# Ledger of designs, part 278: peptides against a protein of PDB entry 6DSZ

Target 1, 361 residues: chain A of PDB entry 6DSZ
Amino acid sequence: NYVVTAQKPTAVNGCVTGHFTSAEDLNLLIAKNTRLEIYVVTAEGLRPVKEVGMYGKIAVMELFRPKGESKDLLFILTAKYNACILEYKQSGESIDIITRAHGNVQDRIGRPSETGIIGIIDPECRMIGLRLYDGLFKVIPLDRDNKELKAFNIRLEELHVIDVKFLYGCQAPTICFVYQDPQGRHVKTYEVSLREKEFNKGPWKQENVEAEASMVIAVPEPFGGAIIIGQESITYHNGDKYLAIAPPIIKQSTIVCHNRVDPNGSRYLLGDMEGRLFMLLLEKEEQMDGTVTLKDLRVELLGETSIAECLTYLDNGVVFVGSRLGDSQLVKLNVDSNEQGSYVVAMETFTNLGPIVDMCV

## One batch from the design tools (peptide; made by RFdiffusion4, then SolubleMPNN)

Design b2_p25_6_s4 (from b2_p25_6, 16 letters changed)
Fold by OpenDDE base, seed 5:
Structure b2_p25_6_s4 (fold): chain B 361 residues (1-361), chain A 25 residues (1-25)
Amino acid sequence: as target 1 above (361 residues)
Amino acid sequence: SIDRAAARAEEEKFLKALVEELKKK
């Protein structure tokens, strides 16, 4: 009996931070292929709590807190289109990961999108949105009493969606997305009607954005709107205000991931294909009437890390750098730069043994 | 909790200080 000790996957393909184990605990959740690792963030570092095997490669992993929940729930979608909502329960020393809801959201007909699976959750927890196939937007209504995740499709006229997010502060669930057509890349918004199962006209659009616009960041209130990240430019739009910057420093390498540092969306981490870590800053202007408007956008280089597949700000300037191509890291941000001008110090490195080629024997 | 408020205050102080240092470049 060759117990092939199947090496546990080490390449990180997703990470998220929130309050999953309790309302008080700060958790880091790491997706490594089919494996979910759950940690508590402590002053001493990452404390492992539980590992969970999933029914396929994790494609989407998002924490969300429905109204009246004391802690976050976890939405997972696998590459095989198995969806579940998970809850952490602890009773004494017994730790259980409970499936609150599950379903398969695969369509019989559809072209899988080349940019892969996108899963997003409405900030008000009204629905989950899925871009799985070209020309379709799948909606999973969030209902507390429903153990079966039911989904429906809305036809999307825009066949080539690059990225999509739900916006904040919208009366109805509203998506913002970058799409490509023969004329270039554009940004559009749609309201999602659960009742009518259709799109309504969204609050704004921006035609002819940068040709390499690749990411949408939904900005929380009070600013609202979205940030669009390209190869050469970063733009903000909220329907009333437009701002664009083209910092030369971002032209050198493509930004591939982002994470919000603070709840108000004033600061974001950005990672590029060279492992450079940036901070995106939203500068505020207070108006005489007490309204807060976006004054400017700034990008600042923090330092260099492993090439991030995902980034999560934890606390106290600690960032988890989830890497697929290299070693994952815990890094510390410092106020003072080192001799090389870096604000980043590696605290811990997690060796990546490379992709487990699942040789399906 | 008072401890969470303190931790958040320290966090915000840190982030503000970092932003101010970054702006000096």
Scores: peptide ipSAE 0.396, ipTM 0.866, DockQ to the pose 0.612; fails the geometry check
Fold by OpenDDE base, seed 1:
Structure b2_p25_6_s4 (fold): chain B 361 residues (1-361), chain A 25 residues (1-25)
Amino acid sequence: as target 1 above (361 residues)
Amino acid sequence: SIDRAAARAEEEKFLKALVEELKKK
C-alpha cells in the first residue's frame, strides 16, 4: 500500500494579482492545475491565506470588480467548462470562499478551439466572454442577482480566433481579436449587444497583421485600443493611431505571456520562451488639447527568469513568475543593472517537481 | 488609504526611475 501522498501540484498554469481577500490586501492567486493558492503580498513576502481545491483544472482565472463591490471577485472556468464566481469572506478567524454564481458553459455542439479556452472579462464588468469553440463567442452577462451563470453564444464568422480581449473605454462591450483566415492573420473588433445577442461592427480593424500575431493586450484609457504582439513585431492600434515596432531582440524567442504593470497601461511585462523578461513601454505625448496619445513603443530587456507561463507584477518592483516548465519565482526588478546587465534578481524560487500526472491509480 | 497612496507613489517613482535608467541605454 504505497500511500502515494498526493503530491501537491507545483507547476503553475495561471496567476493573477488583485484585492480578493479585502479591499486593502494585495493578493497573489496562483492556479496549479486543480488547486488555487491564495496569498497576501506583504513586505516580508507571500503569506499563504488559503488553498482551495477546484472541481477540475483551472483554465481561466480572472479577478474583476463589479460596480459597488469593495473587493475583487474571482471568475474561474475549469477545463470541464464549470464556471464560477467566487468571493472571499472572512469573519474573524473563519475564512470562507463562497460561490456567488456558478454554471456549466459546455455546449453540446462545437469544435473545441485548438488554441484552448480563452476567458475575458469586460473592464466595466458588463459580461464575461468565452472563446471555447471555433466560430462561437460565449457571453455570460454579469448580473449581481444571478446565482446561476447563464450563457449564450454569438456566432463568429472568424473561425480561427488566436486571442481576444475586451477593449477599454467602449460604450458597448467591445472585443478585439486576432484571427487567422486563408489570407493570413488579422485584427478585428466587434461590439457585443447583450440586448440583441449579436455582434455589431466594432470601431476598427486591421487586416494583414504579422503572420505570427498571437496576443492581444487591451490598453486602458487614456490610450485605449490594443497592443498586438507577434514574433517579430509589436503594434498598437486604437482606431485613430497605429504604431508598430520590430525590435530585433524579440525575434530571438516567442513572447508567450504578458502582464500590465500599472493601471494606466504605460508598462507591460513580457516573457518569452527562453525565460527572458522584457518591459514594454508606452511613451505618452500630451497634446495641446489635453488628450494623451501614444508617442512611441519601446521594449527593454530586464533579465532572465524561469520560463513564464504567466507573469504578474505585485508591488515595489516584485514580480511573480509563474512557471509550468521550471521553478516559479519571485523576482525583484532593480533600477540599476548588475554586473551582467540584468535588472532582475531572484528573491525566492519555488521548486517545480514536474507535472503531477494524475495517476489515478 | 494614505499608505496605499504612498505605496503607489513609491511604486510609481520606482517604475519611473527604472524607465529612465532603461532609456539611458
Scores: peptide ipSAE 0.113, ipTM 0.706, DockQ to the pose 0.621
Fold by OpenDDE base, seed 2:
Structure b2_p25_6_s4 (fold): chain B 361 residues (1-361), chain A 25 residues (1-25)
Amino acid sequence: as target 1 above (361 residues)
Amino acid sequence: SIDRAAARAEEEKFLKALVEELKKK
């Protein structure tokens, strides 16, 4: 009987940054299949705090801060549709991960979507949205006192949703999504009514976007709106303003992940299938009335990394590159480029041993 | 805290400098 000591998963399938352990600490949370790793970001690097085993593969991992919370809470959804909201508590040396709420959000009827599980949180923490099945949008209302996560479905007429986000600065929770129909790919918005449990007409739509439009980025205020990333183009829309760029450099490889660098949404990291790291820049224009509008979009190549499954900007130009296909990395962004024109320097590399095939012999 | 404000100010200074350098290419 060879007790194959089950090696811990090393492939990263998600990462998030926020203030989970305290209001003051900057944390990096890494999902490795069923394992959650919690780090504190320090000047010396990543300090491990705790590892948590989940009852399934982590499919969604998002930090959020409800009104009146001093630190972030963690939403996790597993591939088996187990949902939980976790809180970090420390009392002296004792560290507890508290489950504030949990539930199973699986439906008995529905076709699992081909693009997989999407989980999103309203920026104002009014609800969680889940795209699990074609033609359904699941809503989990966020209630502080409810230990049981209850969800309801809203019918979505658009059967083939590619990506979806909640928008910022909306009076009602508003989703923006890319979908495909026989005529091509389109962008649409819906307001979500918790009271009526239905969609209302959203503020805007954009029909006939790029055929390979694959990602939605919700842009915070003051810009608002969304960025749509395709194979050949990057577009911005907020209902009033439309802007599109088609930088030749992005045509070489598909953008597969993104991360917001700063709270104002002026800068984003982009990663492609070749491991190229880009900065997406939103140039602002200040109007005479004090409003801020988008002037221009720009994409700049920073350098090369491992192929990112997820990216997280930490602090001081340090970026975590979570890789599923290769080694994960901590990289440093520099103001000055090296002799090769790269702004990226690898600080640490975390060996990926590949998928552990649990051969039950 | 004053330290957080200072750290954020340094962070923003760094990011601005990086963006300015990227714009020169």
Scores: peptide ipSAE 0.399, ipTM 0.869, DockQ to the pose 0.577
Fold by OpenDDE base, seed 4:
Structure b2_p25_6_s4 (fold): chain B 361 residues (1-361), chain A 25 residues (1-25)
Amino acid sequence: as target 1 above (361 residues)
Amino acid sequence: SIDRAAARAEEEKFLKALVEELKKK
């Protein structure tokens, strides 16, 4: 019996922060292939709490808090289309990860999308949306009493979805997505009817966005709307207001990940393929009626890190840089730049030993 | 109980200071 001591995966393919272990704890959750690592963020750094093996590569990992839950639940989707909702429970020193719900969301018919699996959660926790296959949007209604994750498909006329998010502040669950057609890339919105299992016309669309528009960021209230990130431009749209910037600095390398710093969506971290870390700033304008509108967008270079697969702001200017290609890092943002003009200092580096060859047994 | 409100206030103060410094560029 060769106990192949399978080296633990070190490449990070996802990370998320929230309040998973308790309402009070700030957690960092890290996906490393089939492994989920759970940390508590402390003043001393990351405290490991638990590691969980999954029955497949983690493709989606999202925290969400249904109405009336005291802490976040974790949605996981594997590359084999196994979905689960996990809850952390602690009783004294006994820690358990409970499956609240599970299901397989694989379709018998469908072309897997070339851009991979996208999983999103409605901010009001009405549903989970999945883009697994071209021309289909899968919906998992969120019901507290349902231990079985049931899904249905809505036909999406837009066959080549690049990215999709749920918008904030919508009466009905509303998706915003970038798609490609023969005319280029466009942004569209749809309302999702759970009752009718169909799309309704969304509040807005933006035709002919940048050809390399690759990411959608849903912006919380009070701004609402979405940010669309391309190779050359960053645009904001909320149905009423449109704003675009084309900072030359982003042309040098493709932005590949983002993370919201503020609950109100005033600041974001952006990471590119060169390991540059940016801050995207949403400047506010307060109207005479007390409404807050977007005045301007600004991108600022913070510094350089490992090439991020995922970013997450923790607290006190600490950022986790999850890297697939390089070493993951904890970095500190500083108010004062160093001699090189960088606002980023590496606090801790987590060695990436490279891809574990999943021997598919 | 680390005063979450105090921690958040310090964080916001830090982030504001960072943003103000970035705006000077």
Scores: peptide ipSAE 0.400, ipTM 0.869, DockQ to the pose 0.701

Design b2_p25_7_s1 (from b2_p25_7, 15 letters changed)
Fold by OpenDDE base, seed 1:
Structure b2_p25_7_s1 (fold): chain B 361 residues (1-361), chain A 25 residues (1-25)
Amino acid sequence: as target 1 above (361 residues)
Amino acid sequence: SAYLEELRKRKEEEKKFLEELEKAL
């Protein structure tokens, strides 16, 4: 009997930061297949708090704070469409992860989307949106008293959604998505009516975006709108303003992940398939009336890391680089570049032992 | 509270750091 010591999964497939353990704690949450690791970010580094086993591979992991909650809640969706909302509770030394709500959101009918599961949360916590199947957008209304996550589908005319986000600052929950049709890739918005369980016309659309437009970033107020990331271009649109940049440096490798640094959406981290780490900068212009508008977009190379599956900015220039293909890293951003022109220094490396092949022999 | 002051300080330090980084880039 070879006791195959079940090696813990080391490949990272998701990470988020927020205030999960308390309102005061900064947490790093790491998804490693079926495992959720919870850390507190401290001046001394990452302090492990809890590891949680999930009933399946974590496909979506998002922190959100409903109105009147003191700390963030965690939404998890597994690859088997098990959804839950988790709350951290500590009573003395006893730590419990409480399931506030759960449900299975699988449909009996539907073609699973080729781009996989997308899960998004409305910034105002009105709903969760799920793109699970082509031509369907699943909505989970968020209600505090609902222990059962109930969902309904809205039909999408756009069958091939590439990415989708909820926008900020919208009276009604509004999605922005990149989709592909025979004419190319496009960006569209829809308002989501919870009452009517339908889409209404969104505030804007942009037809014929870059052919390789792959990611949508919802930008917080005061800018609002969205950033669309492609292979060759980065564009911003908010209904009133359009900006596009095509920095040659991003053409060298595909940007595959992003993370917002600032709560106001002035800075983002970008990671590409070569392990390059970029800063996307939204330059502000203050108008005479006190309105803040986007003046320009700028992309700057920070340095190189492991190939990121996910990125999350922690604090004090510390970034967690979650890697599926390589070692995950905790890296430090520096104001001054090194001799090689890099602003990135590796602080800690977490060895990736590869996929746990559960060879049940 | 001392905590709020510390939090404010950290946020200010963070802001300053990011501004300095942005200026260096």
Scores: peptide ipSAE 0.551, ipTM 0.896, DockQ to the pose 0.637
Fold by OpenDDE base, seed 2:
Structure b2_p25_7_s1 (fold): chain B 361 residues (1-361), chain A 25 residues (1-25)
Amino acid sequence: as target 1 above (361 residues)
Amino acid sequence: SAYLEELRKRKEEEKKFLEELEKAL
């Protein structure tokens, strides 16, 4: 009887940073298939705190802070549509991950979307949005006292949603999404009415975006709006302002992930399919009335890493590169480039043993 | 509190770092 010690999964399929263990701690949470790893970010590196086994492959992992919470809560959705909201509790040396709410959000009817599961949280924590099936947007209202996650569907006229985010600074929860139709790819916004359980017309739309537009980044205030990332272009739109750049360097490889560096949304990390790490910079223009507008967008190459499935800026130029295809890395951004012109230095590498091929013999 | 001051310091260091990096890019 060879006890095949089930090797712990090493491929990273998601990562998020926030204040999960306490209001003060900066955490890195890493999803590795069915395993959640929780770290505290320290000056000395990543300190492991807890590992949690999940009842399924983690498909969505998002931190959020409802009003009146001192620390972040964790939303998880599994590939089998099990949803939960988790809280970290520590009492002395005892560490507990508490399920505040749970539910199964699977529909009996619907075509699972080919682009997979998308889960998003309203910045004001009014709802969770899920794109699970073509032509449906699922809403989970966030209520503090509800231990049962209940969801409802809103019909989307747009059947092929590529990516979707909630916008910042909206009176009502507002989604921005890239969709494809026979005429190409487009960006549209909808307000989500919890009361009426329907979409209302959003503040803006952009028809005929780049054919390979693949990602939406919701930009915080003061800029607001969204960034749309394509194969050849990066565009910004907030209803009042439109700006597009087409930096030649991004044409070489598809941008596949992003992460916000700073709370104001002035800087983002971008990772491509070749493991190139970029900084996207939003240049600020201050108007005479004190309003802040976007002046320009700039993309700069920082260096090369493992091919990122997910990126997380931690602090002081430390970035976690979560990789599915290669080794995950903790990297340091430096102000001074090396002899090769790279601003990136690997601090730690986490060996990826690849997919555990269950050789059921 | 000492904690709030440390947090403030870290945020200032972070801001400075990112500004210096942006100038170098």
Scores: peptide ipSAE 0.528, ipTM 0.891, DockQ to the pose 0.646
Fold by OpenDDE base, seed 3:
Structure b2_p25_7_s1 (fold): chain B 361 residues (1-361), chain A 25 residues (1-25)
Amino acid sequence: as target 1 above (361 residues)
Amino acid sequence: SAYLEELRKRKEEEKKFLEELEKAL
């Protein structure tokens, strides 16, 4: 009996960095279809810790740390709408990934959104938000004692949501989203009432953004607000301040992914469809009253990588480039550019043997 | 602790690296 060792998936469809194994360990978590790979980031490179099989293709993978937790928890949603919250537990040499909570969040009624599944977590860990279906926003309240993930829907008037995030620094959980209507693309905010299970008016809106606005980045305090990434422009809005840049370099290829470099939201990595890696820089201005405001936005080309499906900054200028179409890479950012003007050097390449097409058996 | 000092050092090195990179860009 030749046990045909089923070829492990190599195409990356998600990656996140955080402190999942311990408060002290820096982890890289990689989603490869139905598989979750967990690494510890070390000075010597990536140390594999565990691989976990999931009950379906991973559609959402987010780390979050509820108040009073010593380490991050992992939220996973599968393409079949199975949701779970996972915790890493180690007892001596025994390593277990435990399910703290689970649930199926599929609705019997609703049109699956064309832009796919979006899952977001409130920065204060009050709720998880899911855009699964057109005209619905699903909320999963985060309760520590609840082993069953219960969800409810709030109706969205905006049927064609492109991207959505929770904002930082909001008294109530507040979403910011790009949507499309017959007049174009717009940005809107809503407060989410857990008590009333409804939306309240958010702090701001921006009508008639760029026609190809595709991504929302929630910016941490002190800046707050959101960055909107388009094909031709990058805009910032926080209710009080608006900034826009249109760097010619981003017109050459569509930005498809982003990742925050530092906790304060001063720097972001951007990846485009040509495998170009950019740094988005938020320039601060300190006001006379000690308030920090956003002075300007700047985009700089770092270099070229594999076409990123996802990006994550690790530490010390090390970036993981998760690729679906090509080889994934561990790359190093350097202060000094090479002869070609690149600040990027490949440290390690992970061969992609091709997309494992989920044969729906 | 030696660990906390090492962690502090790494964070300082990280901060310095990002600041130097930003200046180079």
Scores: peptide ipSAE 0.552, ipTM 0.896, DockQ to the pose 0.661
Fold by OpenDDE base, seed 5:
Structure b2_p25_7_s1 (fold): chain B 361 residues (1-361), chain A 25 residues (1-25)
Amino acid sequence: as target 1 above (361 residues)
Amino acid sequence: SAYLEELRKRKEEEKKFLEELEKAL
């Protein structure tokens, strides 16, 4: 009897940073197929706390903090459309991951979108939004007392959504999305009415964006709005202000992931398909009235890493590079560049053994 | 508390680091 010890998955398909174990702890959560790994970020590195097996491949993993919660909750959606909200609870040495709510959000009717599952959470924690199927936007209202995740669909006229996010600072939950039609790619916004279960007209739209516009980044207040990342350009729009840059350096490889560095959205990490790590900088201008406006956008090359599937900024210039194709890394950003002009140093490398082909014997 | 002061210090160090990095870029 060869007990083939099933090797644990090593390829990273998601990562998030927040305060999951406590209000004070900084956590790194890593999704590796069906496995969730929870770490505490310490001065000495990553301390493992718990591993959790999920009932399917993790497709969405997001931390959020509803009003009145002392720490973050974790939303998970699997590739089989099992949704749950998880809470960390420690009682002495006993560590429990509690399911606050769960549900299956699969529809019997709908074409699964080619761009995969998108899951987003309203910054004010009013709802979760899911793009699972073409022409549908699924809404899960967030209710504290409901252990059953109930969802409803709103029809999207735009069949080919590329990416979608909730905007910040909106009276009603508002989505911003890139979509494709026969005329090209466009950006649109919708307000989501929980009461009426419909879309209302959003605050702004931008027609005819770059043909390869692929990602939406929602920008926190005071700027608000969204950043749209393409192959050749990065644009910002908030309804009143539009900015665009076309740095030649991003044309060399497609940007595939991003992460916000600071809470105010002044800085973002960008990773491309060649493993280049960039900083996107939002340059500010202080107005005479004390208002802060966005002056410009700048992109700077930090260095090279493993090809990131996901990025997350931790603390003190430490970044976790989650890789599916290569080894994941813990990297340090330095103020001083090395002899090669790189601001990135690898601190730790996590070997990726590749996809475990379950050979069903 | 000593803990709150340490957290404040870390946040200030973080802010300074990012500002210095941004200036170097």
Scores: peptide ipSAE 0.552, ipTM 0.896, DockQ to the pose 0.689

